# Designs tried in a protein design run: peptides against a protein of PDB entry 6A30. Part 60

Target 1, 150 residues: chain A of PDB entry 6A30
Amino acid sequence: AQDADNVLQPIMDLLDSNLTLFAKICEKTVLKRVLKELWKLVMNTMERTIVLPPLTDQTMIGTLLRKHGKGLEKGRVKLPSHSDGTQMIFNAAKELGQLSKLKDHMVREEAKSLTPKQCAVVELALDTIKQYFHAGGVGLKKTFLEKSPD

## One batch from the design tools (peptide; made by RFdiffusion4, then SolubleMPNN)

Design b2_p17_7_s3 (from b2_p17_7, 9 letters changed)
Fold by OpenDDE base, seed 4:
Structure b2_p17_7_s3 (fold): chain B 150 residues (1-150), chain A 17 residues (1-17)
Amino acid sequence: as target 1 above (150 residues)
Amino acid sequence: MTASQKRIEELTKKMKE
């Protein structure tokens, strides 16, 4: 459980700020679309983070995610006026888009079979992320999360 | 409760508001 939390912490730090913002500024339909795209991104990132780098290099990904996430200062999100919301979404999307570029820096090491410990961490991480994106029923449907090819 | 579970609960609360 602690290992899963350690793996999730950088992702959660990034998502918490962005999802909180999106929940405030997006209409329900837009929010669901954003959540679906974020889900795909997170799943792809996790797969790469767990499968590609040896668990020892999680510090680098955490540092990369932290360096990009530190730009969202815990500033009192004054509810931006309607005009500021679109720019904030764009900026958040741009930041999330940089997570996709992390793909290019991850050396395709041969898909080594996950150790039983790594599998357990992945399973716990996946369950936690599913719960995170479900958000007590206000986020994505459980059926979507379970059927996701990611 | 794990740290992640606590964060999920907090986020869920914020999204329901």
Scores: peptide ipSAE 0.138, ipTM 0.734, DockQ to the pose 0.797
Fold by OpenDDE base, seed 1:
Structure b2_p17_7_s3 (fold): chain B 150 residues (1-150), chain A 17 residues (1-17)
Amino acid sequence: as target 1 above (150 residues)
Amino acid sequence: MTASQKRIEELTKKMKE
């Protein structure tokens, strides 16, 4: 459980800020679309993050994510005017897009078979993330999260 | 409850408000 929490912490830090913002700015339909795209991104990132580095290199990804996350805290989210909301979404999407570029630099080291411990951590992490994206019924449907090929 | 579970609950609360 603690290992899963350690893996999830950087992702949750990123998601907490963005999802809170999106929940406030986006209509329910738009929010669901954004959540679906974020879900795909998170699944792709997790697969790469858990499969590629042994537990020791999580500090580097955490540090990279933390360096990018610290820049966002100082903006007192004044509810931007309608025009500013679009720009914030664009900036958030751009930041998330940069996380996808980190994907390209992660050399496909041969998918080493996950150890049983790593598998257990991944399973627990996935369940937690599914709950996170479901958000007590406000977010994505459980059926979508469970049937996702990702 | 794990730290992650607590964060989920907090987020869920914020999204419902």
Scores: peptide ipSAE 0.129, ipTM 0.727, DockQ to the pose 0.773
Fold by OpenDDE base, seed 2:
Structure b2_p17_7_s3 (fold): chain B 150 residues (1-150), chain A 17 residues (1-17)
Amino acid sequence: as target 1 above (150 residues)
Amino acid sequence: MTASQKRIEELTKKMKE
């Protein structure tokens, strides 16, 4: 359980920051679409993070996430005008796009089979993330989360 | 309740408001 929380913490920090913003500025339909894209990104990131040796990747993900998190502190959240909302979405999308660059630097080391412990951590992490994206029924449908090929 | 579960609950609450 603690290992799963350690894996989830950086992801949750990213998601909390972005989803709180999106929940405020996006219509429900747009929010669902954003959540679907974030889900794919998170699944791809988790797959890579867990398959790769844990020590170097947590620091790299943490550093990448921390480097981009510093820009959000100063703005008194005035309800963004439509123009400000678009720019914030663009900036958030750009930040999320940089997570895709993390994808390119993760050298495809040989798919070492996950140890039973790693599998248990992954399963627990996945269940937690599914609950997060479901958000008590206001987020993504359970059927989407369960049938996602990601 | 794990730290992650608490965060999920807090976020869910914010999304419902």
Scores: peptide ipSAE 0.120, ipTM 0.721, DockQ to the pose 0.766
Fold by OpenDDE base, seed 3:
Structure b2_p17_7_s3 (fold): chain B 150 residues (1-150), chain A 17 residues (1-17)
Amino acid sequence: as target 1 above (150 residues)
Amino acid sequence: MTASQKRIEELTKKMKE
């Protein structure tokens, strides 16, 4: 459990601020689309971070995500006027686009077989992330999370 | 309760408000 929490903390630090913002500024259909793209990104990032480097390199996920996430200042997001909301969505979309490009530049090393310990950590981490993206029913549907090819 | 579980609950609460 502690190992899974350690892997998830950097991801959750990024997602907490972004998901809170998106929930406030996005219409429900737009929010679901954004969440689907974030889900794909998170799954890909986890696969690369857990499978490619040793579990000890928690710093790489955090660094990769932090390099792309730094633009969202901690500020009490005053509900921006409609004009400010559009700009925030545009900026968020641009950041997501940059993260997708990073996916293409990271060399897919062939998936090394995970050790039993790594498998157990991944399974626990995946269950936690599914709950996170479901967000008590306001996020992604359980059926999507369970059947996702990612 | 794990740290991750607590964060999920907090996020869920915020998204429902």
Scores: peptide ipSAE 0.143, ipTM 0.735, DockQ to the pose 0.801

Design b2_p17_7_s4 (from b2_p17_7, 7 letters changed)
Fold by OpenDDE base, seed 4:
Structure b2_p17_7_s4 (fold): chain B 150 residues (1-150), chain A 17 residues (1-17)
Amino acid sequence: as target 1 above (150 residues)
Amino acid sequence: MTESQKRIEELTEKMKE
């Protein structure tokens, strides 16, 4: 449980800031689309983080995620006018796009078989992320999360 | 309650507002 939490913390830090913003500025239909794309990104990032050797890439992803997470100060963002919302979505999408570029630099090291402990951590992490994206029924449907090929 | 679970609850609450 603690190991899974440690893996999830950087991802959740990124998601908490962005999802909170998206929930405030997006209509339900747009929010669901954003959540679907975020889900894909998170699944891909997690897969890479777990498949990549633990030492070098956790620091890089953690540093990249921390670098992007620190910019969202918990400031009581006054609901910006409608024009500001679009720019925030664009900026958030750009930040997420940079995470996708990290995909290209992660050399496909041969999928070292995860240790049983690592598998258990991944399973717990996946369940937690599914719950996170479901968000008590406000987010993505459980059926989508379970059927996602990601 | 794990920190992750706490964050899920907090997010869920924020998403409902």
Scores: peptide ipSAE 0.132, ipTM 0.717, DockQ to the pose 0.795
Fold by OpenDDE base, seed 2:
Structure b2_p17_7_s4 (fold): chain B 150 residues (1-150), chain A 17 residues (1-17)
Amino acid sequence: as target 1 above (150 residues)
Amino acid sequence: MTESQKRIEELTEKMKE
Protein backbone atom coordinates (compact mmCIF):
# COMPACT_ATOMS: atom_id res chain seq x y z
CA ALA B 1 0.00 0.00 0.00
CA GLN B 2 2.71 2.50 0.91
CA ASP B 3 4.68 1.67 -2.21
CA ALA B 4 1.61 2.29 -4.33
CA ASP B 5 1.06 5.62 -2.64
CA ASN B 6 4.65 6.59 -3.31
CA VAL B 7 4.20 5.81 -6.99
CA LEU B 8 0.90 7.66 -7.18
CA GLN B 9 1.87 10.78 -5.28
CA PRO B 10 3.69 12.55 -8.13
CA ILE B 11 0.96 11.65 -10.60
CA MET B 12 -1.77 12.81 -8.29
CA ASP B 13 0.01 16.07 -7.61
CA LEU B 14 -0.02 16.79 -11.31
CA LEU B 15 -3.56 15.58 -11.84
CA ASP B 16 -5.07 17.38 -8.86
CA SER B 17 -4.01 20.76 -10.12
CA ASN B 18 -4.96 20.14 -13.71
CA LEU B 19 -8.26 18.38 -13.06
CA THR B 20 -9.38 21.01 -10.61
CA LEU B 21 -8.69 23.63 -13.23
CA PHE B 22 -10.39 21.69 -16.00
CA ALA B 23 -13.42 20.98 -13.84
CA LYS B 24 -13.88 24.71 -13.37
CA ILE B 25 -13.33 25.87 -16.92
CA CYS B 26 -14.54 23.01 -19.09
CA GLU B 27 -17.97 21.83 -19.97
CA LYS B 28 -18.72 18.28 -18.88
CA THR B 29 -18.21 16.86 -22.37
CA VAL B 30 -14.89 18.61 -22.82
CA LEU B 31 -13.81 17.54 -19.37
CA LYS B 32 -14.50 13.91 -20.20
CA ARG B 33 -12.42 14.18 -23.33
CA VAL B 34 -9.56 15.73 -21.41
CA LEU B 35 -9.85 13.00 -18.80
CA LYS B 36 -9.60 10.34 -21.49
CA GLU B 37 -6.40 11.83 -22.83
CA LEU B 38 -4.99 12.21 -19.35
CA TRP B 39 -5.90 8.60 -18.65
CA LYS B 40 -3.89 7.44 -21.64
CA LEU B 41 -0.97 9.59 -20.63
CA VAL B 42 -1.04 8.37 -17.04
CA MET B 43 -1.26 4.73 -18.09
CA ASN B 44 1.66 5.12 -20.45
CA THR B 45 3.68 6.99 -17.85
CA MET B 46 2.98 4.41 -15.17
CA GLU B 47 3.97 1.57 -17.43
CA ARG B 48 7.27 3.24 -18.12
CA THR B 49 7.86 4.36 -14.57
CA ILE B 50 7.28 0.96 -13.07
CA VAL B 51 8.57 -1.33 -15.80
CA LEU B 52 11.56 0.49 -17.28
CA PRO B 53 13.61 2.24 -14.63
CA PRO B 54 14.64 0.85 -11.29
CA LEU B 55 12.71 2.43 -8.39
CA THR B 56 15.43 5.08 -8.08
CA ASP B 57 14.30 6.69 -11.31
CA GLN B 58 10.78 7.11 -10.01
CA THR B 59 12.11 10.07 -8.12
CA MET B 60 13.32 11.52 -11.38
CA ILE B 61 9.96 11.11 -13.07
CA GLY B 62 8.27 12.40 -9.97
CA THR B 63 10.62 15.36 -9.97
CA LEU B 64 10.01 15.96 -13.65
CA LEU B 65 6.26 15.72 -13.17
CA ARG B 66 6.53 18.01 -10.19
CA LYS B 67 8.63 20.54 -12.10
CA HIS B 68 6.03 20.70 -14.81
CA GLY B 69 3.24 20.95 -12.25
CA LYS B 70 4.87 23.89 -10.47
CA GLY B 71 4.57 26.02 -13.57
CA LEU B 72 0.94 26.55 -12.72
CA GLU B 73 1.37 29.57 -10.48
CA LYS B 74 -0.95 29.68 -7.49
CA GLY B 75 -2.99 32.21 -9.38
CA ARG B 76 -6.04 33.27 -7.41
CA VAL B 77 -9.04 31.45 -8.87
CA LYS B 78 -10.48 34.36 -10.72
CA LEU B 79 -13.31 33.00 -12.81
CA PRO B 80 -11.48 32.77 -16.11
CA SER B 81 -12.99 34.85 -18.84
CA HIS B 82 -13.55 32.85 -22.03
CA SER B 83 -10.22 34.09 -23.36
CA ASP B 84 -8.36 33.16 -20.21
CA GLY B 85 -9.90 29.71 -20.22
CA THR B 86 -8.67 29.01 -23.73
CA GLN B 87 -5.17 30.06 -22.84
CA MET B 88 -5.23 27.97 -19.71
CA ILE B 89 -6.33 24.94 -21.70
CA PHE B 90 -3.57 25.63 -24.18
CA ASN B 91 -1.00 25.90 -21.44
CA ALA B 92 -2.24 22.71 -19.83
CA ALA B 93 -2.12 20.96 -23.19
CA LYS B 94 1.42 22.21 -23.67
CA GLU B 95 2.42 20.83 -20.31
CA LEU B 96 0.86 17.50 -21.20
CA GLY B 97 2.71 17.57 -24.48
CA GLN B 98 5.96 18.02 -22.65
CA LEU B 99 5.16 14.98 -20.56
CA SER B 100 4.64 13.06 -23.78
CA LYS B 101 8.05 14.16 -25.01
CA LEU B 102 9.61 12.97 -21.81
CA LYS B 103 8.11 9.62 -22.67
CA ASP B 104 10.12 9.47 -25.89
CA HIS B 105 13.42 9.92 -24.09
CA MET B 106 12.89 6.96 -21.84
CA VAL B 107 14.89 4.19 -23.50
CA ARG B 108 12.81 1.06 -23.93
CA GLU B 109 14.94 -1.28 -21.99
CA GLU B 110 13.85 -4.89 -22.51
CA ALA B 111 10.49 -5.54 -20.85
CA LYS B 112 11.80 -7.18 -17.72
CA SER B 113 9.05 -9.18 -16.13
CA LEU B 114 7.79 -7.34 -13.09
CA THR B 115 8.54 -9.00 -9.80
CA PRO B 116 5.50 -10.18 -7.85
CA LYS B 117 5.92 -7.20 -5.57
CA GLN B 118 6.00 -4.80 -8.49
CA CYS B 119 2.93 -6.46 -9.96
CA ALA B 120 1.08 -5.99 -6.70
CA VAL B 121 2.08 -2.34 -6.58
CA VAL B 122 0.97 -1.82 -10.17
CA GLU B 123 -2.35 -3.48 -9.49
CA LEU B 124 -3.02 -1.32 -6.47
CA ALA B 125 -1.90 1.77 -8.32
CA LEU B 126 -4.15 0.98 -11.27
CA ASP B 127 -7.16 0.43 -9.07
CA THR B 128 -6.53 3.69 -7.29
CA ILE B 129 -6.09 5.60 -10.53
CA LYS B 130 -9.28 4.09 -11.93
CA GLN B 131 -11.12 5.32 -8.89
CA TYR B 132 -9.48 8.68 -9.28
CA PHE B 133 -10.58 9.06 -12.89
CA HIS B 134 -14.04 7.74 -12.11
CA ALA B 135 -14.38 10.37 -9.38
CA GLY B 136 -17.53 8.93 -7.86
CA GLY B 137 -19.28 8.87 -11.22
CA VAL B 138 -18.49 12.44 -12.22
CA GLY B 139 -15.45 11.45 -14.26
CA LEU B 140 -14.93 8.60 -16.70
CA LYS B 141 -17.19 5.56 -16.87
CA LYS B 142 -15.95 2.39 -15.22
CA THR B 143 -16.47 0.50 -18.46
CA PHE B 144 -14.08 2.81 -20.26
CA LEU B 145 -11.45 2.48 -17.57
CA GLU B 146 -11.67 -1.29 -17.51
CA LYS B 147 -11.71 -1.82 -21.26
CA SER B 148 -9.05 0.72 -22.07
CA PRO B 149 -6.33 -0.87 -24.19
CA ASP B 150 -3.80 1.28 -22.51
CA MET A 1 -7.44 5.72 4.74
CA THR A 2 -4.48 6.03 2.40
CA GLU A 3 -3.29 9.44 1.27
CA SER A 4 -4.32 8.50 -2.26
CA GLN A 5 -7.85 7.69 -1.16
CA LYS A 6 -8.10 10.97 0.66
CA ARG A 7 -7.02 12.86 -2.43
CA ILE A 8 -9.56 10.99 -4.54
CA GLU A 9 -12.32 12.02 -2.18
CA GLU A 10 -11.18 15.61 -2.17
CA LEU A 11 -11.05 15.73 -5.94
CA THR A 12 -14.44 14.06 -6.22
CA GLU A 13 -15.95 16.72 -4.01
CA LYS A 14 -14.36 19.50 -6.03
CA MET A 15 -15.64 18.04 -9.29
CA LYS A 16 -19.20 17.82 -7.95
CA GLU A 17 -19.21 21.59 -7.17
Scores: peptide ipSAE 0.119, ipTM 0.703, DockQ to the pose 0.784
Fold by OpenDDE base, seed 3:
Structure b2_p17_7_s4 (fold): chain B 150 residues (1-150), chain A 17 residues (1-17)
Amino acid sequence: as target 1 above (150 residues)
Amino acid sequence: MTESQKRIEELTEKMKE
């Protein structure tokens, strides 16, 4: 449980900062699309962090996510005027695009077989992330999360 | 309750508002 929590903390820090903002500024249809793209990104990032480096390298996700997450200061979320909302969506899309490009540059080391301990951590982490993205029914549908090829 | 579970509950509440 503690190992899974340690893996999830950097991801949740990024998601907590951005999802709350997106929920406020995006229409429901746009929000669902953004959540689907974030889901793919999180799954890919988690796979790389757990499978490629030893579980101890929490620093790599944290550094990758922190480099991209620094832009949202905890400042007073002034509800951006409609014009500001568009710019924020554009910036978020740009950040997501940069993260996807980073995926292409990370050498896919062949999926090393996970140890039983790593498998248990991944399973627990996946269940937690699914709950997070479902967000009590406000987020993604359970059927999408369970059938996702990612 | 794990820290992760707490954060999920907090986010869920924020998204309902």
Scores: peptide ipSAE 0.131, ipTM 0.714, DockQ to the pose 0.741
Fold by OpenDDE base, seed 1:
Structure b2_p17_7_s4 (fold): chain B 150 residues (1-150), chain A 17 residues (1-17)
Amino acid sequence: as target 1 above (150 residues)
Amino acid sequence: MTESQKRIEELTEKMKE
């Protein structure tokens, strides 16, 4: 459980800020679309993050994610006017896009088979992330999260 | 509860509003 929390913490830090913002500014249908794209991104990032580095090297990914996440805190969330909301989404998408690029650089390391411990951590992390994206029924449907090819 | 579970609950409450 603690190992799964350690893996999830950087992802949740990024998602909490963005999802809170999106929940406030997006209409429900738009929010669901954004959540679907974020789900794909998170699943792809998590797979690479857990599969490639040994659990001991998670500190580097946490540090990389923390360095990118710290830039977002200083913006006093003035309720942006409708024009500001689009720019915020664009900026958030740009930041997430940079995380996607980091993903491509990590692919070059040899696909090591997950140890049983790593598999257990991934399963726990996956279940937690599904619950996170479901958000008590406000977010994505359980059927979508369970049947996702990601 | 794990820290992750707590954060899920907090986010769920924020998104319901």
Scores: peptide ipSAE 0.122, ipTM 0.713, DockQ to the pose 0.795

Design b2_p17_8_s1 (from b2_p17_8, 5 letters changed)
Fold by OpenDDE base, seed 2:
Structure b2_p17_8_s1 (fold): chain B 150 residues (1-150), chain A 17 residues (1-17)
Amino acid sequence: as target 1 above (150 residues)
Amino acid sequence: SMMERIEKLTKELKEAK
């Protein structure tokens, strides 16, 4: 459990920051699409990361996401106090676009076998992330979350 | 905590315009 928390902490911090911003500036339909795209990005990134180095307390995913989240200060989306809504949307969209490119920068190496411990951590991490994206039923549907992303 | 994170997201989604 602790290992899963450690693995997820960096990605969750990034997700929280981004979604807080998007929730303020986007209408619900757009926000739902953002959630779906973030889900796909997270799943694809995790898949690639799992195939690469062994899972540690801090996975490569967290480091990579932080590098691409350059516009997101830790826990505070410092929006310029004088930015209009249009500029805010533009900046948020730009950041999302940069994050989506993370998939293209991850080179898949030969599949490494996970230890039983690592498998258990991954399972717990996946369940936790699904709960997050479901958001008590107001987020993504369970049926969507159970499908493999494209 | 994860519970707090989920609660926060839930609230934000409900309050979204």
Scores: peptide ipSAE 0.573, ipTM 0.937, DockQ to the pose 0.481
Fold by OpenDDE base, seed 5:
Structure b2_p17_8_s1 (fold): chain B 150 residues (1-150), chain A 17 residues (1-17)
Amino acid sequence: as target 1 above (150 residues)
Amino acid sequence: SMMERIEKLTKELKEAK
C-alpha cells in the first residue's frame, strides 16, 4: 500500500493542481471532458511506465509529469480573465500534447515481466486512480473507467 | 491522503458551473 502511494503521489499532486485550476475556469461539461482526456493520458502514461521502464524509478512518472508540470508556475492565481483562462487551457493542452510525443522517444524495450510485488502495486495504483476519477460517482462512470483508454 | 484528494475533487466537480 505504501509503495502504491509513493508511486501515485507525484501524479496525484499534478492532477489535483490541474483539476483545481480547471474546475475554477471551466464549465461542468468542459470539466468532464477534461477529466476524460486526463484519464486517457494517465492510463497511457502508466501503461508505458509499467511496460517499458522498470517500476523501480518511482520518480519517472513523477518526473515526467513534473518536467512538464513545472511550466505551471505557482503564480498567484490572479483570477484569469476569460482570455487568460483560454490561454491556460491552451497551454495545458499543449503540455499534455507534448507528453504524447514522449511516446516516440521511448524505445520499445521488451516488456520485462513484473514481479508479483510489482503487479500488486500496479493493481492497487490502478484501482486507486479509478476511484479518484470516479470521484464518488460525480466524476467519470465506472463503465468508462473499465474500458481501454484506447 | 487519497480520501482527502477524492473528496476535494468531488467537491470541485459538484461546485463547477
Scores: peptide ipSAE 0.582, ipTM 0.938, DockQ to the pose 0.454
Fold by OpenDDE base, seed 4:
Structure b2_p17_8_s1 (fold): chain B 150 residues (1-150), chain A 17 residues (1-17)
Amino acid sequence: as target 1 above (150 residues)
Amino acid sequence: SMMERIEKLTKELKEAK
């Protein structure tokens, strides 16, 4: 459980910061679309991180996301003026784009078999993220979360 | 905690315009 939490912390920090920003700026319908795109991004990132790097005990997801997330200052999002809001959306979109680019640099190496412990950590991490995106039923539908993001 | 994060998101989604 603690290992899964450690792996998720960088991802969750990024998600919380971005979703808080989008929730303030976007209408509910747009926000749901953003959630769907974030879900796809997270799932693709996790899949690649699990499949691509040699399963070194250090969950590369946390390190990769931390390297890209270091630019996400825990800045108290001062509600910027209208012009600042657009720039913040642009910056958030750029950060999300960088996560997508990270996807492109992860070359499909031969899937080294996860140890049973690593499998359990990944499973717990996936379940936790699904619960997050479901948000007590207000977020994404379970049927959407259970579908493979192809 | 993760629960607190979920609760926060839930609230934000409910209050979204």
Scores: peptide ipSAE 0.576, ipTM 0.937, DockQ to the pose 0.529
Fold by OpenDDE base, seed 3:
Structure b2_p17_8_s1 (fold): chain B 150 residues (1-150), chain A 17 residues (1-17)
Amino acid sequence: as target 1 above (150 residues)
Amino acid sequence: SMMERIEKLTKELKEAK
């Protein structure tokens, strides 16, 4: 449990900050779409993190989101004007699009075998993230979360 | 806690326009 928490905390801090901002500037329909894209990104990055680098608190998710999401920090939540909000959404969409393309350019090595302990940590982490994105039923549907992302 | 994080997101999603 402690190991899973250590792995998730940096990711969750970043997700919370970004989603707080998105919730303020996006309409509900757009926000749901953003959640779906974030879910795909998280899942894809987790898969790569398992295969390539060791599981640490410095996940590829955090690094990739930080690298591409520089504008979405906690301190910058000034309620933008409607025009500013539109531009922010556009920029965020562009950044998400670039992250999806990055997957195609990264050389995926063959999956490394995990120890039983690592498997247990990954399983717990995955379940926790699914619960987060489900958000008590107002987030993503369970059926969507159970499907393999593209 | 993770529970608090989920509750926060849930609230934000419900209140989203």
Scores: peptide ipSAE 0.583, ipTM 0.939, DockQ to the pose 0.478

Design b2_p17_8_s2 (from b2_p17_8, 5 letters changed)
Fold by OpenDDE base, seed 5:
Structure b2_p17_8_s2 (fold): chain B 150 residues (1-150), chain A 17 residues (1-17)
Amino acid sequence: as target 1 above (150 residues)
Amino acid sequence: SAQERIKKLTEELKKAL
């Protein structure tokens, strides 16, 4: 449990900051779309962290999230106007689109076998993230979260 | 805790959705 919390801490900090901002500036339909794209980003980041060699899980997740979050750090200070919010969503969508293209070009390195302890941490992390994105039923639908490749 | 963050996010999303 504590190991999973430590792994999730950087993800949760990023998601909390971004989703709190998006919740304030986005219309409902846009917010749902942002949630779906963030879900894909988190799943892809976890997949890469699990498959890619032992850079300390915290530093890789933190660095990947920081690289993708660098577009968001510039937005941290001023609540963007509706126009600025749209631009932030567009920039986030553009970055996510580039990630999708990068995924198509990344040769799937052979998935390293996880130890039973690592598997348990990943399962707990995935469950926690699914609960986070479901947000008591106001977030993403369970059916959408369950169809996402683990 | 993660559960506290989920609760907080749930409340923020309820205000927006």
Scores: peptide ipSAE 0.282, ipTM 0.820, DockQ to the pose 0.635
Fold by OpenDDE base, seed 1:
Structure b2_p17_8_s2 (fold): chain B 150 residues (1-150), chain A 17 residues (1-17)
Amino acid sequence: as target 1 above (150 residues)
Amino acid sequence: SAQERIKKLTEELKKAL
């Protein structure tokens, strides 16, 4: 449990900040769409992270997320006017899109088989993220979350 | 804890959805 929490902390910090903002500024239908796209992004990022480095490199994800997270502190969240909200979503999508480009720099190292302990941590992490996106039934449907390739 | 964060997010989403 604690190992899974440690792996998830950087992702949850990013998600908590962005989802809290989106929850405040987005209409219900837009928010659901954003949740679906974030789910896909998180799953794709996790898949790449599981396939490429042994879990020991907590430093790289943490460092990559921390380098991008430092840019967000100085923004006085003025409640964006309707026009500013669209620009913020666009900027957030652009930043998240840059995380997708991280794919091109991740050298496909040979997928080292996960140890049984690492598999258990990943399974617990996936279950926790599914619960996070399900959000007690108000978020994404459980059937949508379970159709994601394991 | 992860569960506390899930609970917090759940409450925020309930307000928005």
Scores: peptide ipSAE 0.264, ipTM 0.813, DockQ to the pose 0.704
Fold by OpenDDE base, seed 3:
Structure b2_p17_8_s2 (fold): chain B 150 residues (1-150), chain A 17 residues (1-17)
Amino acid sequence: as target 1 above (150 residues)
Amino acid sequence: SAQERIKKLTEELKKAL
């Protein structure tokens, strides 16, 4: 439990800061879309950090933004400015690139085989993040979180 | 704790949503 909390603390600090900001500046529909994109970004970053060898933060973020950025354009989301919302997501993604420090805590050993202890920590971490994004039912739907590639 | 942070975020999101 304490090990999982230590691993999650930097992520939670980043998410708390960004989500608090987005909650203040975004309309409800925009905020839900942002939450979905942040969820995808977090999950993909964790997956790559755990499963893939160390890529440079810029390469991971650039690839993630390029793959998922196409999904943001199709929403008739009245962002206060298309540039500002995209820039905020870009900045959030760039800050999520600081999850490389999560890498140092999780990836100290070869990504090919997590020990049973490491697997248990990752599972607990994932459950906590799912609860965080569900936010007592006001955030993302459980069905959406459960369909995300774990 | 993580649970306190989740609770706090839940309350902030309830205000915004």
Scores: peptide ipSAE 0.280, ipTM 0.820, DockQ to the pose 0.608
Fold by OpenDDE base, seed 4:
Structure b2_p17_8_s2 (fold): chain B 150 residues (1-150), chain A 17 residues (1-17)
Amino acid sequence: as target 1 above (150 residues)
Amino acid sequence: SAQERIKKLTEELKKAL
């Protein structure tokens, strides 16, 4: 459990910051779409993290998310005026899009078989992130979440 | 904890959705 939390913390920090912002500025339908895209991004990122870096490099996820998330300075998010919201969504989407391009820089090392411990951590991490995106039923539907590779 | 973060997100999304 603690290991899974440690792996997820950088992702959750990024998501919490962005989703809190999006929840405030997005209309309901837009917000749902954003959640779906973020889910896909997170799943793809997790998959890559499992396949490309040994799980031992907690530093890489943290560094990758921090390098891309450092653009989201803890700046006092002044509630942007309604006009700034669209640009913020666009910028955030662009930053998230760059996370998808991270694939091009990750050398496909041969996927080493995960140890049983690593598998358990990944399973727990996956369950936790599913619960996060489900958000007690107000977020994404379980049926949508289950379409992503486990 | 992760569960607290989930709860927090849930509450924020309930306000927005």
Scores: peptide ipSAE 0.300, ipTM 0.831, DockQ to the pose 0.625

Design b2_p17_8_s3 (from b2_p17_8, 7 letters changed)
Fold by OpenDDE base, seed 1:
Structure b2_p17_8_s3 (fold): chain B 150 residues (1-150), chain A 17 residues (1-17)
Amino acid sequence: as target 1 above (150 residues)
Amino acid sequence: SMQERIEELTKKLKEAK
């Protein structure tokens, strides 16, 4: 459990920060759409991270997310006027897009087989993230979360 | 904790109009 938590912490910090911002400025329907896009991004990122580096380097996910997440912290969320809200969404989308582009630059290292322990950690991490995005039933539907993002 | 984060997200989603 602790290993899964350690793997998820950087992702969750990013998600919490972004979702806090979006929850303040978006209507519920828009927020759900944002959740879907974030889910896809997270799943794609995790899939690539599982396939490429040995999970032991928790530092790479954390470092990749932290290096790209540092751009988000400097925006002191002044409650923007309606005009500023659109710009913030655009900037947030741009930042998320850059995270998606980072996906393309991750060098395909040889797919190393995960150890049973690593598999268990990944499974627990995935289940935890699914629960997070489901948010007690008010978030994304289970059927959506269980489908391949592809 | 993860549970607290889930609860917080749940709250935010419920409060969102």
Scores: peptide ipSAE 0.560, ipTM 0.933, DockQ to the pose 0.504
Fold by OpenDDE base, seed 4:
Structure b2_p17_8_s3 (fold): chain B 150 residues (1-150), chain A 17 residues (1-17)
Amino acid sequence: as target 1 above (150 residues)
Amino acid sequence: SMQERIEELTKKLKEAK
């Protein structure tokens, strides 16, 4: 459980930051669309991280997200109170673009078989993030979350 | 915690216009 949490923390920090921004500026319908796109992005990133880098004990996702997220100011983006909603959308889009770039830097390493422990961590991480996106039933539908993001 | 994050997202989605 703790290992799964450690893997998810960098992703969740990014998601929380972006979703906080989008929730403030978007209508509910747009926000749901954003959630769907974020889900796809996260799942694709996780899939690549599982398939491509050997899950070294060091959360490769965390390290990759931290390496790319070192440019993501750990700081609460204090949205300047006076920034035009348009600029906020552009900034959020830029942050989402960084997640896409993370996808591109994941080099096809030879598919090393995950250890049973690593598999369990991944499964728990996936279940946890599905629950997050489901958001008590007000987020994405379970049927959507069960589909491949591809 | 993850539960707190879920609750916060839930709240945000409910409050969204």
Scores: peptide ipSAE 0.561, ipTM 0.933, DockQ to the pose 0.499
Fold by OpenDDE base, seed 5:
Structure b2_p17_8_s3 (fold): chain B 150 residues (1-150), chain A 17 residues (1-17)
Amino acid sequence: as target 1 above (150 residues)
Amino acid sequence: SMQERIEELTKKLKEAK
């Protein structure tokens, strides 16, 4: 359980930060769409991290997310004017888009088989993330979360 | 904790207009 939490912390920190921003500036329908896109991004990132590099420690997902998350300066979120909100969405989308470019730099290392322990950690991590995105039923539907993000 | 994070997200989604 602790290992799964450690793996998820960097992802969750990024998600919490981004969703806090989006929740303030987006309508509910837009926010749900953002959640769907974030879900796809997270699943794709996890799949690549699990399948391509051996689950080495917290460092890769955390480093990937931290390297891109450092651009979100904890600047005092002055209530952005409508123009500032659009720019923030654009910047956030651009940052999310740059996460997709990270795909090209991940050299296909041969998929090393996960140990049973690693498999258990991944399974627990996936279940935990699904619960997060489901958000007690007010978030994404279970049927959506159980489908391939492809 | 993860539970706190879920609760916070739930709150944000409910409060969203």
Scores: peptide ipSAE 0.561, ipTM 0.934, DockQ to the pose 0.458
Fold by OpenDDE base, seed 2:
Structure b2_p17_8_s3 (fold): chain B 150 residues (1-150), chain A 17 residues (1-17)
Amino acid sequence: as target 1 above (150 residues)
Amino acid sequence: SMQERIEELTKKLKEAK
């Protein structure tokens, strides 16, 4: 359980920061759309992180997410006017898009099979993050979360 | 905690206009 929490903490910090921003500037339907895109991004990132580098470097997911998350700190979130909101969404989308570029830098090391312990940690982490995105039933539907993000 | 984060997201989604 502690290992899963450690794996998720950097991801959750990023998600919380982004969702806090989007919740302020987006209406509910747009916010749900953002959640869907974030889910896909997280799942793709996790899949790559699990398959390519050994999970041992918890620091890599955190560092990779942190390196891309640093762009968000400098903007004093003034409540955006309509024009500022669009720019903020664009900037946030751009930052999220940079997470996709992280894919290109993950060198395919030989897919080492996860140990049973690592598998259990990943499973718990996935279940936990699904619960987060489900948000007590007001977030994403279970059927959506159970499907491939592609 | 993770539960608190879930609750916070739930709140944000409910309060969203």
Scores: peptide ipSAE 0.560, ipTM 0.934, DockQ to the pose 0.456

